# Ledger of designs, part 300: peptides against a protein of PDB entry 3JWR

Target 1, 323 residues: chain A of PDB entry 3JWR
Amino acid sequence: TRELQSLAAAVVPSAQTLKITDFSFSDFELSDLETALCTIRMFTDLNLVQNFQMKHEVLCRWILSVKKNYRKNVAYHNWRHAFNTAQCMFAALKAGKIQNKLTDLEILALLIAALSHDLDHRGVNNSYIQRSEHPLAQLYCHSIMEHHHFDQCLMILNSPGNQILSGLSIEEYKTTLKIIKQAILATDLALYIKRRGEFFELIRKNQFNLEDPHQKELFLAMLMTACDLSAITKPWPIQQRIAELVATEFFDQGDRERKELNIEPTDLMNREKKNKIPSMQVGFIDAICLQLYEALTHVSEDCFPLLDGCRKNRQKWQALAEQ
Target 2, 298 residues: chain A of PDB entry 3JWR as posed
Amino acid sequence: TRELQSLAAAVVPSAQTLKITDFSFSDFELSDLETALCTIRMFTDLNLVQNFQMKHEVLCRWILSVKKNYRKNVAYHNWRHAFNTAQCMFAALKAGKIQNKLTDLEILALLIAALSHDLDHRGVNNSYIQRSEHPLAQLYCHSIMEHHHFDQCLMILNSPGNQILSGLSIEEYKTTLKIIKQAILATDLALYIKRRGEFFELIRKNQFNLEDPHQKELFLAMLMTACDLSAITKPWPIQQRIAELVATEFWEQGDQVGFIDFVCTQLYEALTHVSEDCFPLLDGCRKNRQKWQALAEQ

## One batch from the design tools (peptide; made by RFdiffusion4, then SolubleMPNN)

Design b2_p23_7_s4 (from b2_p23_7, 12 letters changed)
Fold by OpenDDE base, seed 1:
Formats: C-alpha cells, structure tokens, sequence
Structure b2_p23_7_s4 (fold): chain B 323 residues (1-323), chain A 23 residues (1-23)
C-alpha cells in the first residue's frame, strides 16, 4: 500500500528527537505516520529488530496492521491509547531502567502486548459485552475482551507479511506468545485487583524477587497495568484532555446501556453525573493507581515520574472536587 | 475526605462482581 511504502522509506528519527523516553510524552501533535515511526524506534532502541532479525518491511506492515485493527469511532480505546501504552512501556524500560531486569523475550512480548492489548476494542467494557449477550461472551466467561484482543494479536502475528516473530526459535516463539497472552490478560482491571495484593505484600515484606518465575509473571502483569493506566500520570493539561476522551467513551456506553439494555448506568458512565468526574478521578487514583506506582517505584526508583505525576493529578482533581 | 472515600468504595463495588467471577 502507499502507506506502507511511505513508512518503509521514511527516515526514523532518534528517540531523543521523538521524546519517546519521556514519561511526560504526548501524542496529540503527532500524525499517524509519526506514531508509526515512534513505534519503529521503540523496537529498534530495545534491540528487538537486531536480536530477533526482524525485516524492516515486515515490522512496518505489522505496525500498520495493528493500527488498522483499532476502531476509529471509539473515543479512547483506539490506536492512540495503544500507542501511548507502548510509549509508557518504552519509557519505563529505558528511563525507568526496567530493561536491565528483563530478558529480551520479555521485552519483546511486553512491547507487542502493549501495542495489541486493546485490538478491536468496541468502546464498551466486559460487563456490557456479557449483559448484551454478545457472541464473545459465549466463548469466554471472564476477561472477555482481553481474550479477544489476544486472539486479534495472534491473528495479525500469523498473517502473511506480518510475521515479525519469524526469526525466533520454536521455543522462543512459544515463550513469547505465553508472555503476550499473560500481559494482555493482565490489562483486565479485575485481574489486577485480584493479583495486586500479592505484589504489594512482596514489596512491603522486602521479599520481591524477579528471579522467581511466578513473581516475574506477577511483575510483568503489574507493569502492563501501570502502562495502560499511565494517562493518570501525565502533565495536567494532557491528563484533562485524556479524561475527557475516557468520559466520552464511558458516557457513550451509558447511553447504550439505557437504550439497548434498559438499565440505569453507573455514575462513571452517566452523562448526567459529569460534575462527579473530579471526585471519581480522586477515588480511582486512591483505589487503583497510587499503590501501583508506589510499588513500581520501589522496584525501580527511576519510575518516580509516574508516581509524582499521579500524585500531582490527584491534587488537581481534588481541588476541582472541592469547588 | 468522606466524599473521596465514598467514591473509592463505589469503584471497588463496581469491580467486585468481575473479580468474584474470576477463577
């Protein structure tokens, strides 16, 4: 395609030029082509292209295929969300120095998972999919969308001309797919809530050990969630704009819940409760976000900008909630 | 503080059924 030709022929700017190592990164000013160039740079600077012998054209095609399989009519869970999740992963690996704690296969899997974790997202949560009796709810009892996202990821990885993992051995391929699956499934906040207590307790007791395979898996899950939720850590103007996109998508779901399911939406998804957004954001930060970024910062102190950003945004939302 | 704790509780209650559905 013309898009593939343009991407494959383009000079890829440095990570410094693209500012993709910054935890404060924003994609708002970037074109779709520039987001694809940033993604190529992430693979290159993580040594994934070299270590796994990726062909440039295949990588370009894969990136464009992933981007194409996000819906354009979804306000938040689109390509830009996946791209920002991957950028936060890249920043955590590089600037946060987590790269030195992981294997190349784990890094490869996390980057693919970050880009793929919301593939074909429909702008509705698992509860809506279940209550609407969607065909996907017949295939999976829990983490319905996350299983679907993984299936889409696997489909793309196996599609002709998109096989970025073709340089891996059979055992490396199996390992990578296992980690990708676990990482995508970890973006289900229900799984996060179920598992986070074990992680926080290991940190609290100073018993956390990345050499333990179970603790490694747990850490990768927590890191995925930390990147997926990273909008809450962004500079205040960026945070506000992203919160508006999230609210738009949630209100669209709430409107559909009223119309299609004949139910009253929760406050989070109720357009009439827009004035509750600041207090709900503080509640979300306290219930879900703060302890995660505290624990992540304990594993790597260089991840502190994520925690600091989360704390600053909590203060801003609290000030708005008190008005 | 009471308002924030109330919203925190609502978020926890919202996710609780999904957590309980997990194996």
Amino acid sequence: as target 1 above (323 residues)
Amino acid sequence: MEKIEAEKKKIEEFIKPEVEALP
Scores: peptide ipSAE 0.230, ipTM 0.854, DockQ to the pose 0.852
Fold by OpenDDE base, seed 4:
Structure b2_p23_7_s4 (fold): chain B 323 residues (1-323), chain A 23 residues (1-23)
Amino acid sequence: as target 1 above (323 residues)
Amino acid sequence: MEKIEAEKKKIEEFIKPEVEALP
């Protein structure tokens, strides 16, 4: 395609030029092409292209295929969300120095998972999918969308000309797919809530050890969630804008819940409760985000900008909630 | 403080059914 030709022929700017190592990164000013260039740079600077013998054209095609399989009519869970998740992963690996704690296969899997974790997202949560009796709800009992996202990821990875994993051995390929699946499934917030207690207790007791395979898996899950939620850590102007996108998508779901399911939506998804957004954001930060970024910062102190950003945004939202 | 705790509780209550649905 013309898009592929343009991407494949383009000079990829440095990570410094693209600012993709910054936790404060924003994609708002970037074109779709520039987001693809950033993604190429992430793979290159993590040595994934070299170590796994990726063909440049295949990587370009894969990136474009992933981007194409996000919906444009979804306010938040679109390509830009996936891209920002991957950028946060890249920043955590590089600036946060987590790269030194992980294998190349784990890094490869996490980056693919971050980009793929919301493929074909429909702008509704698992509860809506289940309550609407959607066909996907017949395939999976829990984490319905996350299973679908993984299926889409696998489909793309196996598509002709998109096989970025073709340089891997059979065992490396199996390992990578296992980690990708676990990482995508870990983005189910319900699963995060179920598992986070174990992680926090290990940290609290100073018993956390990445050499333990189970704890490694747990850490990768927590890291995925930390990147998925990383909008809450962004500089205040960016955070406000992203919060508007999230609210838009949630309100769209709430409107559909009223219309299609004849139910009153929860406050989070109720357009009539827009005035509660600041207080709800504080509640979200306290319930879900703060402890995660605290724990992540304990594992790697260089991840502190994520925690600091989250704390600053909590203060800003609290100030708005008091007005 | 009471408002924050109330919103925290609502978020927890919202996610609880999904958590309970996990194996």
Scores: peptide ipSAE 0.275, ipTM 0.873, DockQ to the pose 0.857
Fold by OpenDDE base, seed 5:
Structure b2_p23_7_s4 (fold): chain B 323 residues (1-323), chain A 23 residues (1-23)
Amino acid sequence: as target 1 above (323 residues)
Amino acid sequence: MEKIEAEKKKIEEFIKPEVEALP
């Protein structure tokens, strides 16, 4: 395709030029081509291209295939969300110095997972999929969308000309796919809520050890969630705009719940309760976000910008909730 | 190379069923 030719022939700017190491990064000004160039740079600067012998054209095709399998008519859970999740992962690995704590296979898996974690997202949550009796709810018992996202990820990785993992040994390939699956499934917020207590307790007791395989898996899950939710950490103007996209998607679901299911939506998805967004954002930060970024900052102090951003946005949302 | 690809495909086919696809 013309898009593939343009991407494959383009000079990839440095991570510094692209600002992809910054926790404050915004994609709003970037074209789709520039987001793809940023993604190439992430793979290159993490040494994944060299270490796993990725062909440049295959990587370019894979990135474009991943991007193509996000829906354009979804307000928030689109390519830009996946790209921002991957950028936060890259920033956490580089600027947050988490790269030194992980294997190359774990890094490879996390980057692929971050880009792929919401593939073919439909702008509705698992609860809607279940209540609407969607065919996907018949295929998977729990974490319905996350299983679908992983299946889509696997289909792309196995597609002709998209096999970025072809340079891996059989054992490396198995390990990578296992980690990708675990990382994508970990983005189910219900699983996060279930597992986070163990992580926070290990941190509180100073018993956290990345050399333990179970604790490593737990950490990778928490890191995925931290990147997935990273919009809450962004500079206030960026956070407000992203919160509007999230609200748009949630209200679209609420409108569908009312129309298609004859159900009154929750406050979060109710367009008529838009005035409650600031207080709901404070509640979300307190219930879900703060402890995660505190724990992540305890693992690596260089991740502090995520915690600081979250705290600053809590203050901003609280001020709006008091008006 | 062909043997590695064939084994990778078998692994992929084996991982697919672990996605709790109903029987």
Scores: peptide ipSAE 0.018, ipTM 0.537, DockQ to the pose 0.016
Fold by OpenDDE base, seed 3:
Structure b2_p23_7_s4 (fold): chain B 323 residues (1-323), chain A 23 residues (1-23)
Amino acid sequence: as target 1 above (323 residues)
Amino acid sequence: MEKIEAEKKKIEEFIKPEVEALP
C-alpha cells in the first residue's frame, strides 16, 4: 500500500526528537504516520529489531495492521489509546529504568501487548457485552473483550507479511506469546482489582522480588495497568481532553444501555450526570490509581513523574468537584 | 518454514490453558 511504502521509506527520528521517553508525552499533534514512526523507534531503541532480527518492512506492515484493526468510530479505545499505552510502557522502560529489570522477551511481549491490548474494541465494557448477549459472551465467561483482543493480536502476528516474531526460536516464541496473553488479560480492571492487593502487600513488607517468577508475572500485570491508565498522569490540559474522550465513549454506552437494554446507566455512563465527572475522577484516582503509581515508584523511583502527575490531577479534579 | 509454523500453532494451543490459569 502507499501507506506502507511511505512508512518503510521514511527516516525514523530519534526518541529525543519524538519525545517518546517523556512521561508528559502527548500524541494530539501527531499524524498517524508519525505515531507509526514513534512505534518503530520504540522497537529499535529497546533493541528488539536487532535482537530478534525483525525485517523493517515486516515491522512496518505489522504496525499498520495493528492500527487498522482499531475502530475509527470509538471515541477513546482506538489506535491512539493503544499508542499512548505503548508510549507509557516505553517511557517506563527507558526513563523509568524498568528495562534493566526485565528480559528482552518480557520487553518484547509488553510492547506488543500494549499496542494490541484493545484490538477491535467496540466502545463498550465487558458488562455491556455480557448483558447484550453478544456472541463473544458465549465464548468467554470472564475478561471477554481481553480474550478477544488477544485473539486479534494472534491473528495479526500470524498474518502473511506481519510475522514480526519469525526470528524467534520455538521456546522464545512460546514464552513471548504466554507473556503477551497474560499482559492483555491483565488489562481487565476486574483482574487488576483482584490481584493488586498481593502486589501492594509485597511492596509494603519489602518482600517484593522480581527473581520470583510469580512476582515477576504480577509485576508485569501491574505495569500493564499503570500504562493503560496513564492518561490520569498526564499534564492537566492533556488529562482534561482525554477525560472528555472517555466520558464521550461512556455516555455513548449509557445511551445504548437505555435504548438497547432498557436499563438506567450508572452515573459514570449517564450523560445526564456530567456534573459528577470531577467527583468521579477523584474517586477513580483514590480507588484505582494512586496506590498503583506509589507501588510502581517504589519498584523504580524514576517512575515518580507518573505518581506526581496523578496527584496533581487529583487536586485539579477535587477543585472542580468543589465548585 | 511450514514445519516451524506448524510447531508455533501447537505452541499457541499448548499455552492457552497455562495462561488462562490466572489467580
Scores: peptide ipSAE 0.023, ipTM 0.557, DockQ to the pose 0.058

Design b2_p23_8_s1 (from b2_p23_8, 18 letters changed)
Fold by OpenDDE base, seed 2:
Structure b2_p23_8_s1 (fold): chain B 323 residues (1-323), chain A 23 residues (1-23)
Amino acid sequence: as target 1 above (323 residues)
Amino acid sequence: SQELQEYKEVEKLLEKQLQQFAQ
């Protein structure tokens, strides 16, 4: 395609020029082509292209395929969300120095997972999918959308000309796919709530050890969630704009719940309760985000900008809630 | 399965937590 030719022939700017190492990064000013260039740079600077012998054209095609399999009519869970999740992962690995704590296969899996974790997202949560008796609800008992995202990820990876993992051994391939699946499934916030207590307790007791395979898996899950929620850590103007996108998508779901299911939406999904957004954001930060970024900062102090950003945005939302 | 029951309980807990802050 013309798009592939343009991307494959383009000079890829440095990570410094693209500012993709910054925790304060914003994609708002970037074209789709520029987001693809940023993604190439992430793979290159993490040594994934070299270490796994990726062909440049295949990587370009894969990136474009991933981007194409996000829906444009979804306000928040689209390519830009996946791209920002991957950028936060890249920043956490580089600026947050987490790269030194992980294997190349784990890094490869996390980056693929971050880009793929919401593939074909429909702008509705698992609860809506279950209540609407969607065909996907018959395939999976829990984490319905996350299983679907992984299936889409696997489909793309196996598509002709998109096989970025062709340089891996059979064992490396199996390991990578396992980690990708676990990482995508970890983005189900219900699983996060289930597992976070173990992680926080290990940190509190100073018993956290990345050499333990179970604790490694737990850490990768927490890191994925931290990147998935990273919008809450961004500078206030960026956070505020993303919060509007999230609210738009949630209100669209609430409107569908009324129309299609004859159900009164929860406050989070209720367009009529827009005035509660600031207080809901404070509650979300306190219940979900703060402890996670605190724990992540204990694993790597260089991740402090994420915690600091989260605290600053809590203050901003609290000030709005008091008006 | 026991796993499914545990998941449903956690999902309910998540929903309750998110709702408590919407008030």
Scores: peptide ipSAE 0.068, ipTM 0.772, DockQ to the pose 0.696
Fold by OpenDDE base, seed 3:
Structure b2_p23_8_s1 (fold): chain B 323 residues (1-323), chain A 23 residues (1-23)
Amino acid sequence: as target 1 above (323 residues)
Amino acid sequence: SQELQEYKEVEKLLEKQLQQFAQ
C-alpha cells in the first residue's frame, strides 16, 4: 500500500525528538503516520529489532495491520489508546528504568501486548457482551473481550508479511506468546482487582522479588494495567480530553443498553448523569489507580511521574466535583 | 466452574465500585 511505502521509506526520528520517553506524552498532535513512526522507534530503542532480527518492512506492515484492526468508530478504545498504552510502556521501560528488570522476551511481549491489547474493540465492555448474548460470550467463560483481543493479535502475528516474531526460536516464540496472552488478559480490570492485593501485599512487606517467576508474572500484569490506565496520569488538559473520550464511549454503550437490551445503564454509562463524571473520576482514582501507581513507584522510583500525575488529576477532579 | 463464578463475582464487584463513584 501507499501507506506502507511511505512508512517504510520514512526516516524515523529519535525518541527524544518524538518525546516518547516522556510520561507526559500526548498523541493529539500526531498524524497516524507519526504514531507508526513512534512505534518503530519504540521497537528500535528497546533493541527488539536488532535482538530478534526484525525486518523493517515486516515491522512496518505489522504496525499498520495492528492499527487497521482497531475500529475508527469507537471513541476511546481505538488505535490511539493502544498507541498511548504502548508509549506509556516504553516510557516506563526507559525513563522508569523497568527495562533493566525484565528480559528481552518480556519487553517484546509487553510492547506487542500493549499495542494489541484492545484489537477489534467494539466500544462495549464484557458485561455488555455477556448480556447481549453475543457469539463471543459463548467462546469464552471470562475476560471475553481480552481473549478476543489476543486472538486478533495472534491472527495478525501469523498473517503473511506481518510475522515480526519469525526470528525467534520455537521456545522463544512460545514464551513470548504466553506472556502476550497473559499481558492482554491482565487488562481485564476484574482480573486486576482479583490479583492486585497480592502485589500490594508483597510491596508492603518488602517481599517483592522479580526473580520469582510468579511475582514476575504478577508484576507484568500490574505494569500492563498501569500503562492501560495511564491516561489518568497525564497533564490535566490531556487527562480532561481523554476523559471526554472515555465518557463518550461509555455513554454510547449506555445508549445501546437502553435501546438494544432495554436496561437502564449504570451511572458510569448514563448520559443523563454527565454531571457525576468528576466524582466518578475521583472514585476511580481512589479505588483503582492510586495504589497501583504507588506500588509501581516502589518497584521503580523513576515511575513517580505516573503517581504524581494521578495525584494531581485527583485534585483537579475533586475541585470540579465540589462545584 | 468455580473460576467462572469467582470471575463473575469480581466483575460485579468492579461494576458496583465504579457505580459507587457516581453517587
Scores: peptide ipSAE 0.210, ipTM 0.820, DockQ to the pose 0.595
Fold by OpenDDE base, seed 4:
Structure b2_p23_8_s1 (fold): chain B 323 residues (1-323), chain A 23 residues (1-23)
Amino acid sequence: as target 1 above (323 residues)
Amino acid sequence: SQELQEYKEVEKLLEKQLQQFAQ
């Protein structure tokens, strides 16, 4: 395609030029082509292209395929969300120095997972999918969308000309897919809530050890969630804009719940309760986000900007809630 | 399965918590 030719022929700017190592990064001013270039840079600077012998054209095609399989009519859970999740992962790996704690296969898997974790998202949560009796709800008992996202990820990875993992051994391939699956599934917030207590307890007791395979898996899950939720850590102007996108998508779901399911939406998804957004954001930060970024910062102090951003945004939302 | 039951309990807890944030 013309798009592929343009991407494959383009000079890829440095990570410094693209600012993709910054936790404060924003994609708002980037074209789709520039987001793809950023993604190439992430793979390159993590040594994934070299270590796994990725062909440049194949990587370009894969990136474009992933981007294409996000819906443009979804306000938040689109390519830009996936791209921002991957950028946060990249920043956590580089600036946060987590790269030194992980294997190349784990890094490869996490980056692929971050980019793929919401593939074909429909702008509705698992609860809506279940209540609407959608065909996907018959395929999976829990984490319906996350299973679907992984299936889409696997489909793309196996598509002709998109096989970025073709340089891996069979064992490396299996390991990578396992980690990708676990990482995508970990973005189910229900699973996060289920597992976070174990992680926080290990941190609190100073018993956390990345050499333990179970604890490694747990950490990768927490890291994925931290990147997925990283919008809450962004500088306030960016946070506000992203919060508007999230609210738009949630309100669209709420409108559909009323119309299609004859259900009164929760306050989070109720367009009539926009005034509750600030207080809900404070509650979300307190219940879900703060402890995660505290624990992550304990594992790597260089991840502090995520925690600091979260704290600052809590203060901003609290101030709005008091108005 | 026990796993599914546990998941549903967590999902309910999540929904409850998210609702509490809006109150």
Scores: peptide ipSAE 0.210, ipTM 0.823, DockQ to the pose 0.825
Fold by OpenDDE base, seed 1:
Structure b2_p23_8_s1 (fold): chain B 323 residues (1-323), chain A 23 residues (1-23)
Amino acid sequence: as target 1 above (323 residues)
Amino acid sequence: SQELQEYKEVEKLLEKQLQQFAQ
């Protein structure tokens, strides 16, 4: 395609020029081409292209295929969300110095998972999919959308001309797919709530050990969630704009719940309760976000900007909730 | 399965918590 030719021929700017190592990064001013260039730079600077012998054209095609399989009519869970999740992963690996704690296969899997974790998202949560009796709800008992996202990821990885993993051995390929699946499934907040207690307890007791395979898996899951939720850590103007996108998508779901399911939406999904957004954001930060970024910062102190950003945004939301 | 039941309990807890954030 013309898009592939343009991307494959383009000079890829440095990570410094693109500012993709910054935890404060914003994609708002970037074109789709620039987001694809940033993605190439992430793979290159993590040594994934070299270590796994990726062909440049195949990587370009894969990136464009991933981007194409996000819906344009979804306000938040689109390519830009996946791209920002991957950028936060890149920043955590580089600036947060987590790269030195992981294997090349784990890094490869996490980056692919971050880009792929919401593929074909429909702008509705698992509860809506279940209540609407969607065919996907018959295939999977839990984490319905996350299983679907992984299936889409696997489909793309196996598509002709998109096989970025063709340089891996059979064992490396199996390991990578396992980690990708686990990482995508970890973005289900219900699974996060189920598992986070074990992680926090290991940190509290100073018993956390990445050499333990189970603890490694647990850490990768927590890191994935930390990147997925990273909008809450951004500078306040960016945080506000992303919160508007999230609210738009949630209100669209609430409108559909009224129309299609004849149910009253929860306050989170209710357009008429927009004035509760500040208090809901404070509650979300306290219940879900703060302990995660505290624990992550304990594993790597260089991740402190995520925690600091989360704390600052909590203060801003609290101030709005008091007005 | 026991695992599915545990998941559903956590999902309900999450939904309840999210609703409480708006109070």
Scores: peptide ipSAE 0.223, ipTM 0.828, DockQ to the pose 0.818

